# Ledger of designs, part 27: peptides against a protein of PDB entry 3V4O

Target 1, 234 residues: chain A of PDB entry 3V4O
Amino acid sequence: DQPLAKDKVALLIGNMNYREHPKLKAPLVDVYELTNLLRQLDFKVVSLLDLTEYEMRNAVDEFLLLLDKGVYGLLYYAGHGYENFGNSFMVPVDAPNPYRSENCLCVQNILKLMQEKETGLNVFLLDMCRKRNDYDDTIPILDALKVTANIVFGYATCQGAEAFEIQHSGLANGIFMKFLKDRLLEDKKITVLLDEVAEDMGKCHLTKGKQALEIRSSLSEKRALTDPIQGTEY

## One batch from the design tools (peptide; aimed at target 1 A78 C129 L206)

Design b2_p17_5 (made by RFdiffusion4)
Pose (drawn by RFdiffusion4):
Structure b2_p17_5 (pose): chain A 234 residues (1-234), chain P 17 residues (1-17)
Amino acid sequence: as target 1 above (234 residues)
Amino acid sequence: MKETTEEDEFEAFLDEL
């Protein structure tokens, strides 16, 4: 009755040095921090910075190859992003200005590929803005996803809103990771853990009225990032 | 992701007071 994971795998990407868009600073320290915490939780973690579109597609293919039945899969992205018609896109460092969906990675398409591997848990922590891209002409009409009841999204901000880091950030984490890092080691269902992070973030004066954590979850089983890996000793 | 502004930081400082 202890939920188990066949394996625990994560892909972390932090994009900062944009060629044609404002540069960011905090993704480096955010990725460094989450890498350490997830390693403490026995995840196999690939952590990468300043990825072009090509490198981002390759990184996600490698991550998909590590996924199989019952595996916990986690994707963390810190950098520029946008959201059109409910679909979230991650923007690579080589994105032109303006850019469209073909220059970016659609998170929902990644989720579809993960479900094809029959993963036991799918977690997306998207630490990016979620405003519309006016230049993105296209429409989704993506296939409906299977009902796997194991999907959790932890958006650093609400739809149509911005996610933040501290100006001239230096050593400071961005807002989402500032609060996520203090809770991630808790032995609680990931949905509940993210809800506590949402409450902590609500006390932050800098972001009142402009950034709030949004949890979207269909996870029915009580699964946690601290769940033991099957066949190891707990 | 986006950086905060000086105005935001100043308004947050006033709110803390």

Design b2_p17_5_s1 (made by RFdiffusion4, then SolubleMPNN; from b2_p17_5, 7 letters changed)
Fold by OpenDDE base, seed 5:
Structure b2_p17_5_s1 (fold): chain B 234 residues (1-234), chain A 17 residues (1-17)
Amino acid sequence: as target 1 above (234 residues)
Amino acid sequence: MVETTEEDIAEAKKLEE
């Protein structure tokens, strides 16, 4: 049977104008393009730019309120970030220099909260660096995740590596989004779709040997972003 | 996310031509 989503909700965050860190350019365009694509897929999309820690936490809270049993949830983040001990941290624009885990949002914590909502699918698209933050030696003690078999991570880069943005004719685009946008509307299992994006990105001479898409999933069912919403005539 | 260097961009353009 064709899998159905009770609803489809996405939160897109692009942080560029950091106060104490290098400014970025790509998140503006990337969030805009992804917003348009996800809306074509009938996602309810909330797109936000340049969020403080307080605003990011509020946005996540509001996002979680829209999640429920069978809902497809997608979180996209473009900005500064780091990964310590397998935990991904999104950096707000008002984060200090250096930033620590208490200044950032832990993606795995968000995942835990999404699991509590009994979502049908949890997709994380993280366009950020995954280098270790040497200024943060905190080992997060996270509650064990449930075995929901509905989780997909699309990391713009591999563990320990950086994610890059490029500028063409005054407009910047992240390497990840540059290739993701060309395939996002395809009716394919999300992991298959991302695998194809990985191959496309692998052909990019600019980032070959520097950035590689990593897919981490425990998705035991064929789920796609194109899956229809239950009760709709699509 | 970090910006690519001008050198990296120039090199990539040459390879794509």
Scores: peptide ipSAE 0.294, ipTM 0.815, DockQ to the pose 0.728
OpenDDE base, seeds 1, 2, 3, 4: peptide ipSAE 0.285, 0.260, 0.283, 0.283; ipTM 0.810, 0.747, 0.808, 0.759

Design b2_p17_5_s2 (made by RFdiffusion4, then SolubleMPNN; from b2_p17_5, 8 letters changed)
Fold by OpenDDE base, seed 5:
Structure b2_p17_5_s2 (fold): chain B 234 residues (1-234), chain A 17 residues (1-17)
Amino acid sequence: as target 1 above (234 residues)
Amino acid sequence: MVETTEEELAEAAAAEA
């Protein structure tokens, strides 16, 4: 039987105009491109740029309110970030220098909250660096995740590595989005789709050995971003 | 993210090869 989503909701955050950190350019283009694609997939998309910590937390809270049993939730983030002890931290534009975990949003905490909503699918697309933040010695004590087998992480890069944006002609695109956008509309299991994106990145001479997509999934069912919403014609 | 250029990536690729 065709898997159905009760609804499909996405929160896209692109942070570029950092106050105390290097400014970025790609999040602007990447968020808009992804917004357009996800809307074609009938996602309800909230796209936000240059969020402060307060605004990011509010956006996540509002996003969570849209989630419910069987809803597909997708969180995309483009900006500065770091990974400590397997936990991903999204950096708000008003984060201090150096930033620490208390200044940032922990993706795994968001995942925990999404699990409480009994979502049908949880997808995280994280276009950020995954280098350790040596200025943050906090060891997150996270609540144990439930065994929901509906989680997919698409990391723009591998652990300990950087995610890049390429500037040319006054514009910049994230490498991750460059490859993701070509396949995002394909009717494939999301992990298969991301695997193909990973292969595309791996075949590119410029990205090979420089940036590699990492897929982390616990997905026991066939779920695709193209899955129809219950009550809609497909 | 970190800003880079195609030129920088090409140089890095060449150096790594």
Scores: peptide ipSAE 0.380, ipTM 0.821, DockQ to the pose 0.500
OpenDDE base, seeds 1, 2, 3, 4: peptide ipSAE 0.380, 0.352, 0.370, 0.366; ipTM 0.819, 0.804, 0.813, 0.812

Design b2_p17_5_s3 (made by RFdiffusion4, then SolubleMPNN; from b2_p17_5, 8 letters changed)
Fold by OpenDDE base, seed 3:
Structure b2_p17_5_s3 (fold): chain B 234 residues (1-234), chain A 17 residues (1-17)
Amino acid sequence: as target 1 above (234 residues)
Amino acid sequence: MVETTEEDLKKAKEEEE
């Protein structure tokens, strides 16, 4: 009676050492922590750091090759980013200043491609800023998405807002990952899990009013990251 | 993401109060 995944695949990208933009520190630790957690959940995890545009596109292509009918796909990104007209753009480390959509990877385009693979679950965890890029006037024309009801977006921050990393004594962690990691292993519907993370962020004195998790989902089934893989014995 | 510190966050909150 429990939902099953045909397989579970995750791509984690952390960009820190930007050439033309402020350097970050948190993605290193955040990707590492998330990698360990997802592996405990039997995800096949590919973790990559400091990717150029070319490398990011290749990584996404390879990730898509691992997706198929019923497969759980999870994409995590930590780095610089922006959101224009409801579209999220991940910024490669070699992006120019200012960057434009042509220099970045559009998450919604990736989602479209994932839908074509008839995945069982599509999860996007985006630890990036969501401010509008005023230097990019491109209005993306995206193909219509299918009604698959298996999509979950976890945005580290609200629309138009910034996501923060907290530096302490040379080390840094993203605020989003700080709370996510404490609940990620829970056997709960992914949207419920993220809702609890949102509450945790809201209760924290340091983050209250500064950064809030936004969940956007169309998930008609009780899918959890803990769902077993079909054909495996646990 | 934007880099910040706990001290900065505390100060910002105190200023809002």
Scores: peptide ipSAE 0.352, ipTM 0.810, DockQ to the pose 0.486
OpenDDE base, seeds 1, 2, 4, 5: peptide ipSAE 0.350, 0.361, 0.346, 0.351; ipTM 0.812, 0.817, 0.810, 0.813; seeds 2, 4, 5 fail the geometry check

Design b2_p17_5_s4 (made by RFdiffusion4, then SolubleMPNN; from b2_p17_5, 9 letters changed)
Fold by OpenDDE base, seed 1:
Structure b2_p17_5_s4 (fold): chain B 234 residues (1-234), chain A 17 residues (1-17)
Amino acid sequence: as target 1 above (234 residues)
Amino acid sequence: MVETTEADLAAAAEAEK
């Protein structure tokens, strides 16, 4: 009973050139690297860089249109972000300083919409900081999520902590992608794969005690990014 | 993400010991 995906779709967003916030570099490389890897896994990949709020919302909408029953959906984000009350917010490049939730995209809202599509798997890879945004006192009221048991969050860092990119003269991956890319093609349950990535990151002397991968999952079935697409030759 | 240096990370790692 090998799990099959009806399709596999990924949206990758890398925000670097912020207007009112520090510029980043790693998202460029990270998005390209992940794009290459996911395409090898037969994902339909849409990769976008430096999106405004409007563009990000549109990209998410278009991504959702590609989702359907049994489809594997993967959302990757690299850029500025924050976490308030357990909700993750992706920061568009045109976000004001300071930004608030109304200026950002809530990942949990996206998840809710993905659940409505009856997806086979929902994977979120969030390479962003998870620190509390003290300038945003909004308490989000979100619609209740369904119990779909097919959700996997890979956070580049722990709650309340920062995700890092290392200053380099050239182009380099962020810390999260540096380790993720080495294992992403492995034929393993996605949570197992991420757990191994977490261990790899934990062994790095540079990030020990500073940045650690957090996995949050309700995945009750064996699902892997390597799972074949139904109806295709493999 | 936040930009940092290897030196900063190394210092932080040592501080956690």
Scores: peptide ipSAE 0.386, ipTM 0.823, DockQ to the pose 0.493
OpenDDE base, seeds 2, 3, 4, 5: peptide ipSAE 0.351, 0.373, 0.365, 0.380; ipTM 0.812, 0.820, 0.816, 0.823

Design b2_p17_6 (made by RFdiffusion4)
Pose (drawn by RFdiffusion4):
Structure b2_p17_6 (pose): chain A 234 residues (1-234), chain P 17 residues (1-17)
Amino acid sequence: as target 1 above (234 residues)
Amino acid sequence: SPPPPELQSRDSQLPPL
């Protein structure tokens, strides 16, 4: 009755040095921090910075190859992003200005590929803005996803809103990771853990009225990032 | 006293159409 993971795998991407968009600073320290925490939780972690579109597609293909039945899969992205019609896109460092959906990676397409691998848990931590891209002409009409009841999204901000880091950030984490880092090691269902992070973030004066954590979850089983890996000793 | 910290958006800051 202890939920188990076949394996625990994560892909972490932090994009900062944008060629044609404002540069960011904190994704480096955010990725460094989450890498350490997830390694403490026995995840196999690939952590990458300043990825072009080509590198981002390759990184996600490698991550998908590590996924199989019952595996916990986690994707963390810190950098520029946008959301059109409910679909979230991650923007690579080589994105032109303006850019459209073909220059970016759609998170929903990644989730579809993960479900095809029959993963036991799918977690997306998207630490990016979620405003519309006015230049993105296109429409989704993506296929409906299977009902796997194992999907959790932890958005650093609400739809149509911005996610933040501290100006001239230096050593400071961005807002989402500042609060996520203090809770991630807790032995609680990931949905509950993210809810506590949402409450902690609500006390932050800098972001009142402009950034709030959004949890979207269909996870029915009580799965946690601390769940033991099957066949190892707990 | 020093000024308080400020926020930087992770928005792409695209120009208007």

Design b2_p17_6_s1 (made by RFdiffusion4, then SolubleMPNN; from b2_p17_6, 7 letters changed)
Fold by OpenDDE base, seed 4:
Structure b2_p17_6_s1 (fold): chain B 234 residues (1-234), chain A 17 residues (1-17)
Amino acid sequence: as target 1 above (234 residues)
Amino acid sequence: APAPPKLQSFSPELPPL
């Protein structure tokens, strides 16, 4: 009765060195630490930094090729982003100023493609802002999603709000990763794990009233990142 | 004691509309 993954695959993207936007620092450390943790959980991890639009689209395509029926897919993104009409857009490092939807990658489109692979679990951890981009008036027309009951979104911040990184030392995390990394290895349903992270983040005096974790999920099974891979001794 | 931490937004500052 223990849920099993056919395989576990993660794509981690950290964008920092933007050409036309303020540079960030946390994605470097956050991607590194998350890579180490997910590898301990037997994920096959592809970690990439500072991707152009072309490179980012290629990375997503390659990630999708690793997905199949019953595979756990995890997408982590740290960088600039925005949300228009409930759609999340990840901003490549070569995006113009201002950027528009045609310059960015829509997370919900990636989800649609993951569903076509009949994945066992789809986890999105989005460490980006969710403010409306007023320079983009495009209303995205997205393909219809299937009802798979295996989707988890961990948004680093609330709708319409900003996500932050800590500027304290030479190497500092984003607020989301600061708390996520302490619990990620726990053998708990992923939504329960994220709920605990949300409570921990809520105790942070720096981001009170500024940033709060939002969990959006349709997960009908007790699936965890610690779930064993089918055919293994675990 | 070390200086208090600062927060940096993951949002670029865009020109006013």
Scores: peptide ipSAE 0.277, ipTM 0.747, DockQ to the pose 0.815
OpenDDE base, seeds 1, 2, 3, 5: peptide ipSAE 0.256, 0.256, 0.238, 0.264; ipTM 0.738, 0.739, 0.725, 0.747; seeds 1, 3 fail the geometry check

Design b2_p17_6_s2 (made by RFdiffusion4, then SolubleMPNN; from b2_p17_6, 7 letters changed)
Fold by OpenDDE base, seed 5:
Structure b2_p17_6_s2 (fold): chain B 234 residues (1-234), chain A 17 residues (1-17)
Amino acid sequence: as target 1 above (234 residues)
Amino acid sequence: APAPPKLQSYSPELPPL
């Protein structure tokens, strides 16, 4: 049986013009290219750049309002980030130096809220570093996640490692998006698709031993980004 | 062969502890 989505909604955030941290370049191109690809997959896409903490929280709230039972939700983030105790934190452009968890958005908290919407699929594509932030000694006490078996994380790098972009004279993709964009339209289970991206990225000599894609999933059904929206013929 | 491109980390440089 072909899995069906009630709807497909994506929130794409690219942060590059940080006030108190090094500026980035790739998120601009990455968000635009990913937007075009997801629209070809019939996603409703909200793409935003250079969000403050306030704006990021509002964007997530608005994104959640578009989610409902059976809806496919995809969150993409490119920018500075860190990971403490398995929790991923996205850094807004107005974050102080150093930043702490109260200045950032916790991805696992967003996942919890998505689960409350009874989504059909939750995909997180996180193009950020996963190094420990030693200035944040808080151990997040998160509510236990529900067992929904519809969760996929695509981390641009391994736990404790860094993610990179290539510096060119002009604009270019980050390492993760460079390989993701070539396979995103394939009609495959999302975990299989990401596994192929991982292999492609593994052939990049520039980041060998420095950056590797990590897939973390609890997905009990063959869900793909190409799954049709219920009530429509494509 | 072209010079290897420079990499920019998505981890900001934080103040010393």
Scores: peptide ipSAE 0.347, ipTM 0.789, DockQ to the pose 0.857
OpenDDE base, seeds 1, 2, 3, 4: peptide ipSAE 0.344, 0.337, 0.352, 0.352; ipTM 0.785, 0.782, 0.789, 0.785; seeds 1, 3, 4 fail the geometry check

Design b2_p17_6_s3 (made by RFdiffusion4, then SolubleMPNN; from b2_p17_6, 6 letters changed)
Fold by OpenDDE base, seed 2:
Structure b2_p17_6_s3 (fold): chain B 234 residues (1-234), chain A 17 residues (1-17)
Amino acid sequence: as target 1 above (234 residues)
Amino acid sequence: GPPPPKLQSFSPELPPL
């Protein structure tokens, strides 16, 4: 039997117009394309661009309010970021230079809160760099995660590495989204789908040896983004 | 052929240590 979602909710954040950091271009197009695809998959999608710290925190709070038992939650982020001690930090557009953890949103904290909602699936698609921020020496104390076996991380790059965007003829896409969008609608277990995306990305000569998709998952069920919503006729 | 694509990192510019 195919798993069912009680509902499917996605929050997409693209930060590009940073005040104190280099501007990006890809998040605009990437958020747009992902929005359209997820809507085709019957996700309720909230897409936001260029969020301040306050706005990001509010967006996450509102996103969490839409989550409940059996709901599929997907968080996509494209922008500046870093990873310290296994914790991923999304950087708001108003973050100072240098920024620290108190200026940023910790993804693992969001995951903890999602677990409390007893979601059916938690998907994080993080199109950000994962380099260590040497200006942040804080070690967040996180509560232990529950063993929910419904977690999928798609990191656009490896631990300690950078994520890139490609600009060609005035158009810019993130490397991750460039390949993700071609497979996102496939009726496959999300980890299998991402594995295929990883292989496709590996064919990109521009980022070979610089960027590679990392999949981190604990997913004991064959959950797909195409899974039908309970009570909905397809 | 088309101009080579440009790569831009999603890494912020941090001041030197």
Scores: peptide ipSAE 0.248, ipTM 0.748, DockQ to the pose 0.788
OpenDDE base, seeds 1, 3, 4, 5: peptide ipSAE 0.243, 0.238, 0.233, 0.268; ipTM 0.741, 0.738, 0.732, 0.754; seeds 1, 3, 5 fail the geometry check

Design b2_p17_6_s4 (made by RFdiffusion4, then SolubleMPNN; from b2_p17_6, 6 letters changed)
Fold by OpenDDE base, seed 5:
Structure b2_p17_6_s4 (fold): chain B 234 residues (1-234), chain A 17 residues (1-17)
Amino acid sequence: as target 1 above (234 residues)
Amino acid sequence: SAPPPKLQSYSPELPPL
């Protein structure tokens, strides 16, 4: 049977103009292009740039209010980040130098809250680094996740590794989005789609041995971003 | 031919420990 979404909602965050950290460029165009693609897939898209900690938390709260049973939720983040003990932390533009977990948003905490909404699919596309932050010695004690079998992580890079953008005159995509955008509209199971993106990215000579897409999933059904919304003729 | 592009990491430079 064709899987159906009750609704499809995406939150896209691109952080570039950091106050205490190096500025980035690619998140601007990455968020813009991804917005257009997801709208073609009938997602309700909220796209935001350069969010403070307060603004990021508010954006996530508003995003969660749009989620409900059977809704597809997609979170995209491009910016500075780190990973400690398997937990991914998104860095707001007003984060101090150095930053710690209390200054950042934990993706796994957001996932927990999404599970409480009984979503149909949870997709995280994280275009950030996954290196250890030695200034954060907190061992997160997270509540055990529910077994929902509807979770997909697309990490722009491997555990302990870095994600990159290309610096040149003008604006260009980050490495991850450069390849993701070419496949995103394909009618395929999301994990299969990301696997193809991984192969495409693997052919990039600039980041070979430096950045590789990692897919982490627990997805028991053939869910795709192209799945039609319940009650529509799509 | 175009010069090799520079890569910018999404990991900020942190102060020394």
Scores: peptide ipSAE 0.346, ipTM 0.795, DockQ to the pose 0.878
OpenDDE base, seeds 1, 2, 3, 4: peptide ipSAE 0.340, 0.322, 0.349, 0.346; ipTM 0.789, 0.783, 0.792, 0.789; seeds 1, 2, 3 fail the geometry check

Design b2_p17_7 (made by RFdiffusion4)
Pose (drawn by RFdiffusion4):
Structure b2_p17_7 (pose): chain A 234 residues (1-234), chain P 17 residues (1-17)
Amino acid sequence: as target 1 above (234 residues)
Amino acid sequence: SLTLDELLQSRYSELKP
């Protein structure tokens, strides 16, 4: 009755040095922090910075190969992003200005590929803006996903809104990780844990009225990032 | 002096018009 994971795998990407878009600073420290915390939770973690589109597609293919039945899969992205028609896109460092969906990675397509591997848990922590890209002409018409009841999204902000880091950030985490880092080791269902992070973030004066954590979840089983790996000793 | 909003950096891409 203790939910178990076949394995725990994560892919973390922080993009900062954009060629044609404002540069960011905090993704480095955000990725460094989450890498440490997830390693403490026995995840196998691949952590990468400043990825071009090509490197981002390769990184996600490698991550998909590590996924199999019953595996917990987690993707964390910190950098520029956008959202059109409910689909979230991650923007690589080589994105032109303006850019369109073909220059970017669609998170929903990644989730579809993860479900094909029959993972036991799918977690997306998207630490990026979610405003519309006016230059993106295209339409989704993506296939409906299977009802796997094991998907959790922890968006750093609401649809049509911005996610933030501290100006000239230096050593400071961005807003999402500032609050996520204090809760991530808790032995609670990931949905509940993210809800406590949403409450902590609501006390932050800098972001009132402009950034709020959004949890979207269909996870029915009580799964946590602290769940033991099957066949190891707990 | 700076306001609270000026202390924040957005992760928005600031697309050219």

Design b2_p17_7_s1 (made by RFdiffusion4, then SolubleMPNN; from b2_p17_7, 6 letters changed)
Fold by OpenDDE base, seed 4:
Structure b2_p17_7_s1 (fold): chain B 234 residues (1-234), chain A 17 residues (1-17)
Amino acid sequence: as target 1 above (234 residues)
Amino acid sequence: SLSLDELLQSYDPQLSP
């Protein structure tokens, strides 16, 4: 039997106009294009740009309110970020320089809250750097996760590495979205889809040796973004 | 032709102060 989603909800955040950090360009286009694609997949999409810490926390809270048992939840983030001790931190536009974990949103904390909602699928697409923040020596203490086997992380880059955008093409995609958008509508298990995106990125002469997609997943069911919503005609 | 480093901008804020 084909898996069904109770509902499909996505929160897309693109941070570009940082107050105390270099500005980015690609998140604007990436969020826009991903919004259109996910809507074609019948996702309820909330797309937000240039969020402060307060606004980001509120957006996540509102996103969580839309999640329930069997709901597919997708969080996409494009912007500055870092990874300390396996924890991913999204940087708000009003973050100080330097920023610390107290100024940022921890993705793994969001995952914990999503698990409490008993979601059917949790997808994180993180288009940010994964380098260590040397100015933050704190180790977040997280509660133990449940064994739900419904988690997929798509990291735009490998651990300890950087994510990039194209500099000389005006409003161009980030590298991750450049390849993701070509396959996102395919009716495939999400991990298989991302694996193909990883291969496409690896074959590109522009990005080979510079940026590589990392997939981290515990997904025991053939869940796809194309899965129909329960109660709908298909 | 431009090098890869010239064509790509890093999301790392420390590289472009």
Scores: peptide ipSAE 0.280, ipTM 0.734, DockQ to the pose 0.590
OpenDDE base, seeds 1, 2, 3, 5: peptide ipSAE 0.015, 0.273, 0.271, 0.016; ipTM 0.509, 0.733, 0.729, 0.494; seeds 1, 5 fail the geometry check

Design b2_p17_7_s2 (made by RFdiffusion4, then SolubleMPNN; from b2_p17_7 with R11Y Y12D S13P K16S)
Fold by OpenDDE base, seed 4:
Structure b2_p17_7_s2 (fold): chain B 234 residues (1-234), chain A 17 residues (1-17)
Amino acid sequence: as target 1 above (234 residues)
Amino acid sequence: SLTLDELLQSYDPELSP
């Protein structure tokens, strides 16, 4: 009863060199390390850095073209972001200050499109702040999602809270990736894996009370990132 | 030794009007 993926595809986006916002450092290293790990898991990985709005939208479109029935889709984002009314927005490097929803990419909209592809698993790993953007007064009206029970959100931080990167060295990880990379290759249900990452983050003196992982999921099957690709398991 | 605040940088975009 080992779950099988028809294919495994990941889009990794790391935005650092913002034009109108503080520059970040960790996304470069985080995307690099995650790329290597996911490739070991036989993911087809597209890794991109410092994307404009136009480039981000194109990247997502191309990513969606690779998705199909039973395909595992993973979207990782590291950069600036915000959350309004439960909707997560990824901020392109050319976004104005302040930015609004029309300048950004809504993760929930991407999820809707992924559901239309009848994917086997949808994983979102969002390494960004989740603070409300008071300068964005848009209330998104989204169509109802399908009941697919194959959705996992890993938020690097709690609702309304900030995500952090380590400044100890020039090539330090973000806090989320620091702990995620140690467990990512484990053969466990993805929600169980993330829960263990959350525990690791909570036990660390540096991050306890500062940043906590939040998992939001509707996953009815024991799906793991280690699941073999159909037709290649033997 | 460094404090926690010295070791970590927030991803807060520090938006301004």
Scores: peptide ipSAE 0.376, ipTM 0.815, DockQ to the pose 0.779
OpenDDE base, seeds 1, 2, 3, 5: peptide ipSAE 0.015, 0.007, 0.009, 0.013; ipTM 0.487, 0.459, 0.464, 0.458; seed 1 fails the geometry check

